# Designs tried in a protein design run: peptides against a protein of PDB entry 3B8E. Part 16

Target 1, 230 residues: chain A of PDB entry 3B8E
Amino acid sequence: PFLIFIIANIPLPLGTVTILCIDLGTDMVPAISLAYEQAESDIMKRQPRNPKTDKLVNEQLISMAYGQIGMIQALGGFFTYFVILAENGFLPIHLLGLRVNWDDRWINDVEDSYGQQWTYEQRKIVEFTCHTPFFVTIVVVQWADLVICKTRRNSVFQQGMKNKILIFGLFEETALAAFLSYCPGMGVALRMYPLKPTWWFCAFPYSLLIFVYDEVRKLIIRRRPGGWVE

## One batch from the design tools (peptide; aimed at target 1 I165 A175 F179)

Design b2_p13_3_s1 (made by RFdiffusion4, then SolubleMPNN; from b2_p13_3, 9 letters changed)
Fold by OpenDDE base, seed 4:
Order: sequence, then C-alpha cells, then structure tokens
Structure b2_p13_3_s1 (fold): chain B 230 residues (1-230), chain A 13 residues (1-13)
Amino acid sequence: as target 1 above (230 residues)
Amino acid sequence: SLERALALLLLAL
C-alpha cells in the first residue's frame, strides 16, 4: 500500500495504525496457530531439508509469498480502496498525483472527478473511511492465506480443518477486525471509521482467487513432482 | 507525530 502511495502519489490507502493492527493484532494468533498444524500425511516420504544448502527462506518462498499471494492481497485491498473512492466521486485515474493537494490543509477546493469541491476535513473523512475497508479486506484475504499455509503439498481438503488453534485464530482475527471497525471511538482513537457490512464481501473474490490459485499450484506439484512450481 | 514515527518504523521493517 505505501509503495503505491509514494509511486502513484495517491491518497493514503492504508494508515499506519491499521497496518499495526494487522501485523500485531489480526496476524499474530493465526501465525502462531500454524505451529500447531498436523504434519502432512506424506512428510515421512520427503527427504529432510539439508540445513547447509536449503535455506528456510528461499527465492521460491519469496516469489510465492511476496510475488504471488502478496500481490493478490494487495490487489484486493486496492480494489476496495478504488471502489470506495469512486463511490465518493474520485475515479482511479483522478487519484494519480492527487496526494500533494489531498494532504494540503490549506487547499479546501480539491475537485473530484465530477467537479465537486472537497474541503480538507471532508477529504480526510473519505481517506479514513477507506482505511477500515482496506484493513477488513486484508483480514478477509488472510483467511485464505492462512488456510493455504496449512500445507505445502497436500490439498486443504486432504489435510482437513483439524487444527483447533487455527480455527480459533480465524474467529479471533475476524472478531478483532469487527471490533476495530465498529467499536465507538475507533474513528478518533485509530482513525478507523465504521464501514457498511457490505464492504466485507468486496474481498471475497480475491480470497477465493488465492485459495483456488494455491490449490491448483498444489495439484500441479502433486501431479508433477520436481517441477519448477515446487 | 507518534503515528508518523511508527509508520516510518514499520516501513523500515
């Protein structure tokens, strides 16, 4: 989010406080829950990792995590961001380069895509109105990400949802996301304005895409062991 | 101020 904020000079899509709420709030319990995942049924058929040659974080893991899944997650967040801004009169093309004027407190006549003028206060309300749905979108795509991280090779349907700590983590992160989104005072404390419940569904196509993508990847790995996808 | 400092720290991470 922040890289695009700088490169495209768009209004801030996700606030720092919301990023902290993801990294320290919603992701912590789910991430810990993976330590309690059952071993894959084929784990004893795999050669052990050579600790001298095989890195824990290899180029392939980086490519998967940041290059593929992370990009789909980012696209989901940005989709929600652009939809909200478009509903408020700011089309995606008009957002390019708008940051400088958007963040200027002395400019109270920033025009939207329809020629409506927006005060600084009104613009900041819209910006903070985007932060919460972006955050919720990340939580919703993280459901899929967490589920796909259960296994390296086996389908989630083969592994099943037996990890009770992971299930608890999914409920916890969702409950925390709902709390942060709807609790009175969060608009002042965290600049997280309440979102319409319908915005939770904006991420679902991307969450499904992540899940389907990884299941297809795992299917390819199972059918073609030793391929470039492994 | 604190939010910006935390932001910069998170971006540096």
Scores: peptide ipSAE 0.017, ipTM 0.471, DockQ to the pose 0.026
OpenDDE base, seeds 1, 2, 3, 5: peptide ipSAE 0.000, 0.014, 0.018, 0.017; ipTM 0.334, 0.420, 0.459, 0.518; seeds 3, 5 fail the geometry check

Design b2_p13_3_s2 (made by RFdiffusion4, then SolubleMPNN; from b2_p13_3, 10 letters changed)
Fold by OpenDDE base, seed 1:
Structure b2_p13_3_s2 (fold): chain B 230 residues (1-230), chain A 13 residues (1-13)
Amino acid sequence: as target 1 above (230 residues)
Amino acid sequence: SEERALELLEKAL
């Protein structure tokens, strides 16, 4: 997200506070929950035949899978961001290079894609309106990520939702997202303005995409043990 | 300012 912000010089899609809420609030409890996840019954029974090569392959594949999931997550956030800005008159092409003028407090006549002029205050409201749904998009996508990370080879349907800590982490993350989205004063305090409940569903296609991607990956691994997808 | 921001948000969302 931050790299695209720098390269494209677009208005800030995700504030520092929202980043901190993700890193410290939403990611820690899930990570702890995964640390307490009892090893998949089949993973613990197979000692790595070669700890050096099997660890490297596993680390590369985990890194690649998390890298891909992270890219899909970022794309989901940016999609939500671009949709909100487009609904407010700022088409994605018009946002390119706009950051300098967007962040300038003395420029009160920044035009949108339709020639409507926006004051600095109005622009900042729209920017902060993007922060909350970007955050919520990340949370909803993280639901899928947490669920898929529960199993390495088995389908989620085979392993089930037995980890109470994982379930608690999902509820805590959702409760935090709801609190930050709907608690009065969060717009001023955290630059996270209220979100219409409908925007929670904007992330669902990406969450589903990650879920389907991982289930397909696991299906390939089950059908071709020792393949390059493992 | 918050109410106006909320009204603008309600119009924008």
Scores: peptide ipSAE 0.013, ipTM 0.507, DockQ to the pose 0.058
OpenDDE base, seeds 2, 3, 4, 5: peptide ipSAE 0.006, 0.000, 0.009, 0.000; ipTM 0.314, 0.331, 0.328, 0.353

Design b2_p13_3_s3 (made by RFdiffusion4, then SolubleMPNN; from b2_p13_3, 10 letters changed)
Fold by OpenDDE base, seed 1:
Structure b2_p13_3_s3 (fold): chain B 230 residues (1-230), chain A 13 residues (1-13)
Amino acid sequence: as target 1 above (230 residues)
Amino acid sequence: AEERALKLLEEAL
């Protein structure tokens, strides 16, 4: 997200507070949940036959999987961001290079894609309106990621939702997202303006995409043990 | 003005 913000010079899609809420609020409880998740009985019983090569392959595969999931999360967040800005008159192409004028408080006549002029205050409201749904998009996509990370080889349907800590983490993350999205004063305090409940569903296709991707990946691993996807 | 802009945005969203 931050790299695209710098490279494309677009309005800030995700605020510093929102980033901190993701990194400290949403990621920490899931990480703890995964650390306490009793390893699939089959994963720990197989001593790595070669600790150096098998650990390196596993670290590379985990890094690739998390890298791919992280890219899908970022794409989901940016999709939500571009949809919101497009609904407010700012088409994606028009946002390129707009940051300099967008962030200038002395420019009160920034035109959208339809020639409508936007004051600095109006632009900042739109920007901060994007921060909340970007955060919620990440939370909803993280639901899929957490459910996926529960199993390394088995389908989620085979292992089930037995980890109470994972379930608690999902509820806590959702409760935090709801609090930040709907609590009065969050727009002023955290620059996270209220979100329509419909925007929670905007992330669901990406959450489903991650879920399907990982189920397909796991299916390939199960059918071809020792393949490049393991 | 900010509250009106917020309401307009909430209606547009």
Scores: peptide ipSAE 0.015, ipTM 0.491, DockQ to the pose 0.080
OpenDDE base, seeds 2, 3, 4, 5: peptide ipSAE 0.000, 0.000, 0.006, 0.000; ipTM 0.287, 0.300, 0.342, 0.355; seeds 2, 4 fail the geometry check

Design b2_p13_3_s4 (made by RFdiffusion4, then SolubleMPNN; from b2_p13_3, 10 letters changed)
Fold by OpenDDE base, seed 1:
Structure b2_p13_3_s4 (fold): chain B 230 residues (1-230), chain A 13 residues (1-13)
Amino acid sequence: as target 1 above (230 residues)
Amino acid sequence: AEERALKLLELAK
């Protein structure tokens, strides 16, 4: 997310507070869930035959999988960001290089893609309206991520949702997202303006994509034990 | 622009 922001010089898609909420509010839940998840998965029960090589291979494969999931999350966030800005008159191509003028408080006539002028305050409303759904997008995508983290080999349908901590984490993330999106004063306090309920659905295709991706990966692992996708 | 900005604040509540 930050790389695109720096390279493309677009309006800030994700605010500092939102980043902190993601890091502290969402990224910790998987870690806690995994830490308390008892050895229900076959991977936790199987000691590596060679602790040095097998652990390294597994760490690399896990890192690749989570890296790919992270990229899908970022793409989902940016998709939501571009959709909101486009709906408000700023097409993606017009956003390139716009940050300098966008963030200048003294420029009150920034034109959108249709020639409409936007004041600084109006632009910031749109920007902060993007920050909230970016966070929500991460939460919705994280639902799929948390569910798929329950097992590395078995299908979600085979393992089920027995981890109460995982379920609790999903509710906490959702409650936090709802609080930040709809609580009065969040725009002023946290620069997170209210989110239309429809924007929650923008993340669903990406959440589904992650779910399908992982199910396909696990299916391949089950059909080809010892494959590189494990 | 103003109308859209206001609508974003109002309709999202």
Scores: peptide ipSAE 0.174, ipTM 0.817, DockQ to the pose 0.056
OpenDDE base, seeds 2, 3, 4, 5: peptide ipSAE 0.022, 0.147, 0.089, 0.021; ipTM 0.634, 0.798, 0.768, 0.545

Design b2_p13_4 (made by RFdiffusion4)
Pose (drawn by RFdiffusion4):
Structure b2_p13_4 (pose): chain A 230 residues (1-230), chain P 13 residues (1-13)
Amino acid sequence: as target 1 above (230 residues)
Amino acid sequence: VFFILFIISVFFV
C-alpha cells in the first residue's frame, strides 16, 4: 500500500493508523490461538533439533509467506481498493496521480466534480472508505491464512479443524472488524462503514485462492518424500 | 450480529 503509492503515485490504499489494526488488534487473537494447536505427529520420535541449522524463523518461512501468500493476499486487497472506487469515480486505468487537499474542489476525474467537503470526500471514498475495505480484505484472507497456518504437512482434513479457540477466534476477529467498521462513531480515528452488500465479499474471491494453494502443495510435499523445489 | 458472534465465541472458548 505504501510501496505502490510511490511507484505509480496513486491514492494511499492503506493508512498507517489503519495498519495498527492488524497487529496489536485483529490478528492478535488468531495467532495466539495458533499456539493451542496440537501435535501433527509422534514428535517424541525424532532426534533433537540441531540449533545450528533448523532455525525457528527459517528463511523458507519467509519465502512461503513474505513472497508467496503475502502476495496473493496482496492482490486481493490491492483489488478491492479499485472496485471501492469504480462505484464512485475510479479510474480503472487512470487516476495515477497526486490529490492535493488545499485544492478544494478545482479538479476531479472520470466524469465528476470532486473537492472541498467533497475533498473531505475526495479523500473519503478512500479515508473512511478504501482503507477500511483494504482492511476487511486483509482479515478476509486471514481466514484462509489462519486455516493454512495450522500445519506444515497435513491437510485441514487429515487434521480436523477443531482448534476450539482458533475456530472461535475467527469470529473473534471478523467481528472486531465489522464492529469496528460500523462502530457507531469510532470512525473518527478509523474509517467509515463499508457497504455490507459487497464491500466485504470482494476480497473473499482471493481467500479461496490462498487456501487451495498451500493445500495442494502439501500434497506435493507428501506425495513426494523430499519434495523438490517445494 | 458481529458482537453476538463475538460473545458466542467467548462462550465456546

Design b2_p13_4_s1 (made by RFdiffusion4, then SolubleMPNN; from b2_p13_4, 12 letters changed)
Fold by OpenDDE base, seed 3:
Structure b2_p13_4_s1 (fold): chain B 230 residues (1-230), chain A 13 residues (1-13)
Amino acid sequence: as target 1 above (230 residues)
Amino acid sequence: DALQLLELARELR
């Protein structure tokens, strides 16, 4: 998010405090929970990893995590961001290059896509209104990401949801997200203004997309062992 | 992550 903020010169889509809440709050317990996942049924049919040549985290895992899934997550967040700003009069095209004027506290007549003028205070309210839904979007997409990370080859339906720690992690991250979004004072403390409950659903298509994408990928791997997708 | 932490530290200041 921050890279796009710099490159496109758009208003800040996700606050730094919000990012910390993701990295330290919502992601830690789910990540730890994966250590307690049951081995896949076929794991004993695989040769042991060579510690000298084979890395635990290989280029394929990095490509999947950051290159594919991470991009879908970012797209989901930015979709929510652009929808909120569009609902407030700022179309995506108008946001390009707007950051300089947006962040200037001395400019109180920044025009939206419809010619309405926005004061600095009004702009910051809209910006901070985007932070919470962006955060929640990431959490909702992380549900799918965590679930797909349970297995490399087997379907989640084959593996099942037997990891109680993972289920707890999903609950914990959701509860934390709700707490940060709706607890009184969080708007002032974290610059995370409360979101309408409807914004939780904006991420669902992306979460579903990630899940379906990974299940299809795993299906291909199972049907064509040794393919380029493996 | 480190850059984000640095930016946070600046905003809290």
Scores: peptide ipSAE 0.019, ipTM 0.580, DockQ to the pose 0.025
OpenDDE base, seeds 1, 2, 4, 5: peptide ipSAE 0.016, 0.016, 0.015, 0.014; ipTM 0.490, 0.508, 0.453, 0.430

Design b2_p13_4_s2 (made by RFdiffusion4, then SolubleMPNN; from b2_p13_4, 12 letters changed)
Fold by OpenDDE base, seed 3:
Structure b2_p13_4_s2 (fold): chain B 230 residues (1-230), chain A 13 residues (1-13)
Amino acid sequence: as target 1 above (230 residues)
Amino acid sequence: EALELLELARELR
C-alpha cells in the first residue's frame, strides 16, 4: 500500500497504525497456529531437507507468498479503497497525482471527479474512512491465505480443519478486526473510522479467488508431480 | 516493515 501511495501519488490507502495492527495483531496468532498443523499424509514419502543446500524459505515460497498471493491481497485492499473513494466522488483516474494537493492543509478547494470542492478536513475524513475497510479487507483475505497455508500439496478438504489453534486464530483475528473497527474511541486513537457492515463482504470475492487459485495449483501438483508449479 | 515503524514513530511524536 505504501509503495503505491508513493509511486502513484494517491491519498494514503492504509495508515501506519493500521499496518501495525495487521502485522502485530491479526497475523501473529494465525502464523503461530501453523506450527501446530498436522503433517500432510505424504510427508514421509519426501526426502529430508538438506540443511546445507535447501533453504527453509526458498524462491518458490517467496514467489507464492509475495508475488502471487500478496498481489491478490493488495488488489483486494485497493479495490475496496477505490470503491470508497469513488462513492465519495473521487474516481480512480482522478486520484493519480492528487496526493500533493490532498495532503496540503492550505488547499481547501480540491475538486473531485464531479467538480465538488473538498476542504482539507473533509478529505481527511474520507481518507480515514478508507483505512478501516482496507484493514478489514486484508483480514478477510488472510482467512483464505491462512487456510491455504495448511498444506503444500494436499487439498484443504483432504487435510481437514482439525487444527483447533488455527481455528482459534481465525476467530481471534476476526474479533480483533471487529474490535478495532467498531470500538468507541478507535476512530480518534487509530484514525480508523467505523465501517458499514457491508464493507466486510467486499473482500469475499478475493478471499474466494485465493482459495480457488491455491486449490487448483495443488490439484495440478498432485496430477503432475515434479512440474514447474511445485 | 522498518519504514512503517519509522513512520509510526513520527506520527507518535
Scores: peptide ipSAE 0.013, ipTM 0.516, DockQ to the pose 0.025
OpenDDE base, seeds 1, 2, 4, 5: peptide ipSAE 0.012, 0.012, 0.006, 0.012; ipTM 0.402, 0.423, 0.386, 0.418

Design b2_p13_4_s3 (made by RFdiffusion4, then SolubleMPNN; from b2_p13_4, 11 letters changed)
Fold by OpenDDE base, seed 5:
Structure b2_p13_4_s3 (fold): chain B 230 residues (1-230), chain A 13 residues (1-13)
Amino acid sequence: as target 1 above (230 residues)
Amino acid sequence: LFRQLLELARELR
C-alpha cells in the first residue's frame, strides 16, 4: 500500500495508526491461535524434510504469503479506497499526482473530478473516512487468510473449525475492528472516522477470492503431488 | 514498525 502511495502520489490510503492497529492489534491473537491448530490427517504420509536442502520457510511459501495473498489483500483495500473517493467526487484517474496539493494546508480550492472545490479540512475528513474502511477491509480479508492457514495440503472442509482459540481470535479481531471504528473519540485519537455498516461488505468478494484460490491450490497439490505449486 | 512508531509519537506531540 505505501509503495503505491509513493509511486502514484495519491492521497494516503491507509494511515500509520491503522497499520499499527493491524500489526499489533488484529493480527496477534489470530497468529498465536495457529500454534494450537491440530495436525493434518495425512502428516505421517509425507516425506520428512531434508534439513540440508529444505528450509522451514521456502521460497514457495514466501511467494504465496507475500506475493499472492498480500497482493489480493492490498487490492481489496485499494478497491474500497477508490470507491469511497469516487463517491465523494474523486475519480481514480484524478487522484494520480494529487497528493502534493491534497496535503498542502494552504490550498483550499482543490478541485474534484466534477469541479467542486475542497478545503483542506474537508479533504482530511474524506481521507480519514477512507482509512477506517481500508482497515476493516483488511480485517475481513484476514478472516479468509487465517482460515486458509489452518492447513497446507488438506481442504479446510476436511480439517474443520475445531480450534476454539482460532474462533476466539476471529471474534477478537472483529470486536477490536468494531471498537476502533465506532468508539467515540477515535476520529480525534486515531484519525479513524466511523464507517457506514455497508462498507464491511465491500471486502467480502476478495475474502471469498482468497478462500477459493487457496482451496483450488490445495486441490491441485493433492491431485499432483510434488508439483511447483506446493 | 519502528518508523511508524516514531511517526505516531511525533503526531501525538
Scores: peptide ipSAE 0.007, ipTM 0.432, DockQ to the pose 0.025
OpenDDE base, seeds 1, 2, 3, 4: peptide ipSAE 0.006, 0.000, 0.000, 0.006; ipTM 0.395, 0.263, 0.258, 0.343; seed 3 fails the geometry check

Design b2_p13_4_s4 (made by RFdiffusion4, then SolubleMPNN; from b2_p13_4, 12 letters changed)
Fold by OpenDDE base, seed 1:
Structure b2_p13_4_s4 (fold): chain B 230 residues (1-230), chain A 13 residues (1-13)
Amino acid sequence: as target 1 above (230 residues)
Amino acid sequence: EALELLKLARELR
């Protein structure tokens, strides 16, 4: 998100505070919950990792986490961001290079795609209105990310949802996201303005895409062991 | 709907 903010010079899609809320708030309990996951049924049939040759974090894992899943997450967030700004009169093409004028508090006549003028205060309200649904989008796609992380190669349907701590983590991160989104004063305290409840569903296609993508990946690994996807 | 969100955001400020 921040790279696109710099390269495209668009209004800030995700604030620093919202990033901290993700990294320290919503992601910690779910991540810890994975330590309590049951072993995969075939784990004892796998050879032990060679600590001299086999990295814990290999190119395949980096490619999956950052290149594939992370990209889908970013696309989901940016989709939500662009839709909200478009609903407020700022089409995606118009946002390119707009950051300089957008962030200038002395410019109170920034025009949208339809010629409507926006004050600095109005622009910042719209910006912070984008931060919350971007954050919520990340939380929703993280549901899928957490679920797919339950297993390395077996389907989630084979593993099941027996980890009560993981289930608790999903509810906790969702409850925290709802609290941060709708609690009075969060706009002032965290620059997180409320979103309409329907925006929660905007991330669902991306969450489903992550889940399906990983299940297909795991299916390929199971059918063709030793492939480039493993 | 966007205007209502803006109004809500202003009320929470």
Scores: peptide ipSAE 0.017, ipTM 0.512, DockQ to the pose 0.029
OpenDDE base, seeds 2, 3, 4, 5: peptide ipSAE 0.013, 0.011, 0.012, 0.013; ipTM 0.437, 0.483, 0.408, 0.436; seed 3 fails the geometry check

Design b2_p13_5 (made by RFdiffusion4)
Pose (drawn by RFdiffusion4):
Structure b2_p13_5 (pose): chain A 230 residues (1-230), chain P 13 residues (1-13)
Amino acid sequence: as target 1 above (230 residues)
Amino acid sequence: FFFLFVISFIFAF
């Protein structure tokens, strides 16, 4: 959101105060719950881990996330940001450009008249909007994320999806999101109510991508002992 | 949503 905000100088898809809603807020309970996750095999049947090699935060870890599911989770939120505008004057292939505030009216685009009070709006289909969606889009995928980061070898099937806390940590997250996106007014610090009708589900198309993917590979992993590149 | 949160919290414990 901040990166592409510079390369193609488009409107800020995600705010900073808006980022402190994934960490010390929404993703919180989910990850804590990840811990209550149980065994995945008879571990008391394997030499002790050699602290010289198999680190905790491996770098394959980074690959399988920071550059793989952080992306297809990236596109999903970096999509809703678009169709959050298209239905207001989004430039499918346009927009790529600054948007002053002292401008107050004077300019707009794609057949419109945006600015002052609609500058609080020219930055409201984004502020109290786009951001907040690019937010629920996050959580949206954090589901398939939270359900895939529940094993590194077994399918959600071969390992029943019964992490009481986590299952009942999901609503415990999703709810925060909405109870926060429709907060009777805590929209001052955060953003405004994203139209329940669609503004949510739009990110859900991608979550199904995440899931099946890591779900597949795991097979490639199991159907192949010392699985190749994966 | 808040009710779902509460329900989920109850069933979490």

Design b2_p13_5_s1 (made by RFdiffusion4, then SolubleMPNN; from b2_p13_5, 11 letters changed)
Fold by OpenDDE base, seed 1:
Structure b2_p13_5_s1 (fold): chain B 230 residues (1-230), chain A 13 residues (1-13)
Amino acid sequence: as target 1 above (230 residues)
Amino acid sequence: ALELLKLARELAL
């Protein structure tokens, strides 16, 4: 998100506080829950990892986590961001290079794509209105990420959802997201303005995409061991 | 959640 903010010079799609809420709030309990996941049914049929040659985190895993899944997450967040701004009169093309004027408190006549002028305060309300649903979008896609991380090769349907701590983590991150989104004063305290409940569903296609993508990947790995998708 | 809010508030200032 921040790279596109710099490169495209668009209004800030996700605030630093919101990022911290993701990294330190919503992600911790889910990540810890994976330590309690039951071993895959076939794990004892695999050769032991060689600690000298085989890294626990390899280039393929990094490529998948950051290059593939992380990009899908970012796309989901940006989709939500662009939709909200478009609903408020700012089309995606109009946002390019707009940040300088957007963030200038002395400019109170920034025009949207339809020629409507926006004060600094109005622009900041819209910006902070984007931060919350971007955050919620990340939480919703993280549901899929957490679920797909239960296994490396087996389908989630084969593994099942027996890890009660993981289930608790999903509820915890969702409850925290709801709290941060709807608790009075969050707009002042955290610049997280409340979102319409419908915005929770904006991320669902991306969450489903992540899930389907990983299930297909795992299916390919099971059918073609040693493939580049492993 | 409260500690997170405190931290977030501190970093937001």
Scores: peptide ipSAE 0.019, ipTM 0.536, DockQ to the pose 0.042
OpenDDE base, seeds 2, 3, 4, 5: peptide ipSAE 0.006, 0.021, 0.013, 0.007; ipTM 0.386, 0.513, 0.497, 0.461; seeds 3, 5 fail the geometry check

Design b2_p13_5_s2 (made by RFdiffusion4, then SolubleMPNN; from b2_p13_5, 11 letters changed)
Fold by OpenDDE base, seed 4:
Structure b2_p13_5_s2 (fold): chain B 230 residues (1-230), chain A 13 residues (1-13)
Amino acid sequence: as target 1 above (230 residues)
Amino acid sequence: ALLLLLLARLLAE
C-alpha cells in the first residue's frame, strides 16, 4: 500500500495507525495460533528437512508469501480503496498524482472527477473513510490467509478446522476489527471512521480467490510431487 | 524496526 502511495502519488490508502492495528492487533493471535496447528497427516511420510541445505525461509516461501498471497491481499485492499473513492467522486485515473494537492491543507478546491470541489477537511474525511474499509478488507483476506497457512501440502478439507486456538484467533481478529471500526471515538483516536456493514463483503471475492488459489496449488503439489510449485 | 518507525510516525502525526 505505501509503495503504491509513493509511486503513483495517490491519496494514502492505508494509514500508519491501521498498519499498526494489523501488525500488533489482528495478526498476532492468529499467527501464534499456527504454532498449535496439528501436524499434517502425511508429515511423517516426507523426507526430513536437511538443516544444512534447506532454509527455514527459502525463496519459494518468500515468493509465495510476498509475491502471490501478499499481492492478492494488496489487490483486495486497493479494490476497496478505489471503490470508495469512486463512490465519492474520485475515479482511479484521477487519483494518479493527486497526493500533492490532496495533502496540502491550504488547497481547499481540489476537484474530483466530476468537477466538485473538496476542502482539505472533506478530503481527509474521505481518506480516513478509506482507511477503515481497507483495514477490514485486510482482516477478511487474512481469514483465508490464515486458513491456507494451516497446511503446506494437504487440503484444508483434509486437515479440518480442529485447531481451537486458530478458530478463536479468527473470532478475536474479527471482533477487534469491528471494535476498532465502530467504537465511538475511533475517528478521533485512530483516524478510523465507521464504515457501512456492506464494506465487509467487498473483500470476500479476494478472500475466496486466495483460498481457491492455494487449494489448487496444494492439489497440484499432491498430484505432481517435486514440482516447482512445492 | 519497521514497527518502531511506524509508531514514531504515528506519534509525530
Scores: peptide ipSAE 0.013, ipTM 0.533, DockQ to the pose 0.026
OpenDDE base, seeds 1, 2, 3, 5: peptide ipSAE 0.007, 0.008, 0.014, 0.008; ipTM 0.507, 0.528, 0.528, 0.519; seeds 2, 3, 5 fail the geometry check

Design b2_p13_5_s3 (made by RFdiffusion4, then SolubleMPNN; from b2_p13_5, 11 letters changed)
Fold by OpenDDE base, seed 2:
Structure b2_p13_5_s3 (fold): chain B 230 residues (1-230), chain A 13 residues (1-13)
Amino acid sequence: as target 1 above (230 residues)
Amino acid sequence: SLLLLLLARLLAE
């Protein structure tokens, strides 16, 4: 999100405070919960990794994490961002290069895609209105990400949802996301304005996509062991 | 976020 903010010079899609709320708030318990996941049924049939040759973090893992799942997560967030801005008169093409004028407090006549002029205060309200839905979108796609992280090779349906700590983590992150989104004063404290409940559903297609994508990947690995997909 | 999940997974393996 921040890289696109710089490169495309668009209004800030996700605030630094909201990023911190993800990394230090919503993701902590879910991440820790993975340490309590049951071993895959075939783990004892695998050769131990060679510590000299087999990196703990390999190129395949980086590609999966950042190049695939991370991209789908980012697309989900940006989809929500662009929809909100479009509903407020700013089409995606009009946002390119707009950041400089958007962030200038002395420019009170920034035009939207329809020629409507926006004051600095109005623009900042719209910007902060994007932050909470983007944040919630990330939480919703993280449900799928957490679930797919339960296993490397086995289907989630084979593994099951037996990890009670992970289930608790999913509820905790959701409850925290709701708290941060709707608690009075969060708009002032965190620049997170309340969102309509309908915005929670915008991320569901992306969560489903992540889940289906990973299950298909795992299916390929099971059918063709030793492939580049592993 | 994803990095933390990956790290947790890697530590669990």
Scores: peptide ipSAE 0.095, ipTM 0.517, DockQ to the pose 0.050
OpenDDE base, seeds 1, 3, 4, 5: peptide ipSAE 0.024, 0.070, 0.039, 0.080; ipTM 0.588, 0.522, 0.566, 0.545

Design b2_p13_5_s4 (made by RFdiffusion4, then SolubleMPNN; from b2_p13_5, 11 letters changed)
Fold by OpenDDE base, seed 5:
Structure b2_p13_5_s4 (fold): chain B 230 residues (1-230), chain A 13 residues (1-13)
Amino acid sequence: as target 1 above (230 residues)
Amino acid sequence: AKELLELARKLAL
């Protein structure tokens, strides 16, 4: 998010406060819950790792975690951001380079894609209205991310949803996201303005995509051991 | 801040 903000000079898609709410708020309990996950049913059937040659955190694991899943999460957030701004009259192409004028409090006549003029206050409201749905989009995508992290090779359908602490984590992060989104005063305190309930569904295709992608990856690993996706 | 919140509510609805 921050890199695209710098390179494209677009209005800020995700605020620093919302990032902190993800890193320190919504992700903590889910991450801890993975410590209580049951071992995969086939763990004793696998060959032992060679501690001299096989890294615990290899380039493949880094590529999967940060390169692929992280990019899908970012795409989901940006999709939500662009849809909200487009519904308010700002088409994606018009946002390129707009940041300088957008952030200037003395310019009260910034035009949208349809020639409508926006005051500084109006622009900041729509910007902060984008931050909350972007945050919620990340939380909804994290549901799929957390679930796929339960196993490395087995399908989630083989592992099942037996970890009650993980289930609690999913409810906790969702409840926290709802609290931060709808509690009175969050607009002033966190610059997180309320979102329409319909925006919660905007991320569902991306969550499904992550889940399907990982299940297909795991299926390939099971069918072709030692493949490039392992 | 109150005017901004009212406007935010109008835009969010």
Scores: peptide ipSAE 0.020, ipTM 0.495, DockQ to the pose 0.026
OpenDDE base, seeds 1, 2, 3, 4: peptide ipSAE 0.009, 0.008, 0.007, 0.019; ipTM 0.367, 0.332, 0.367, 0.416; seeds 2, 3, 4 fail the geometry check

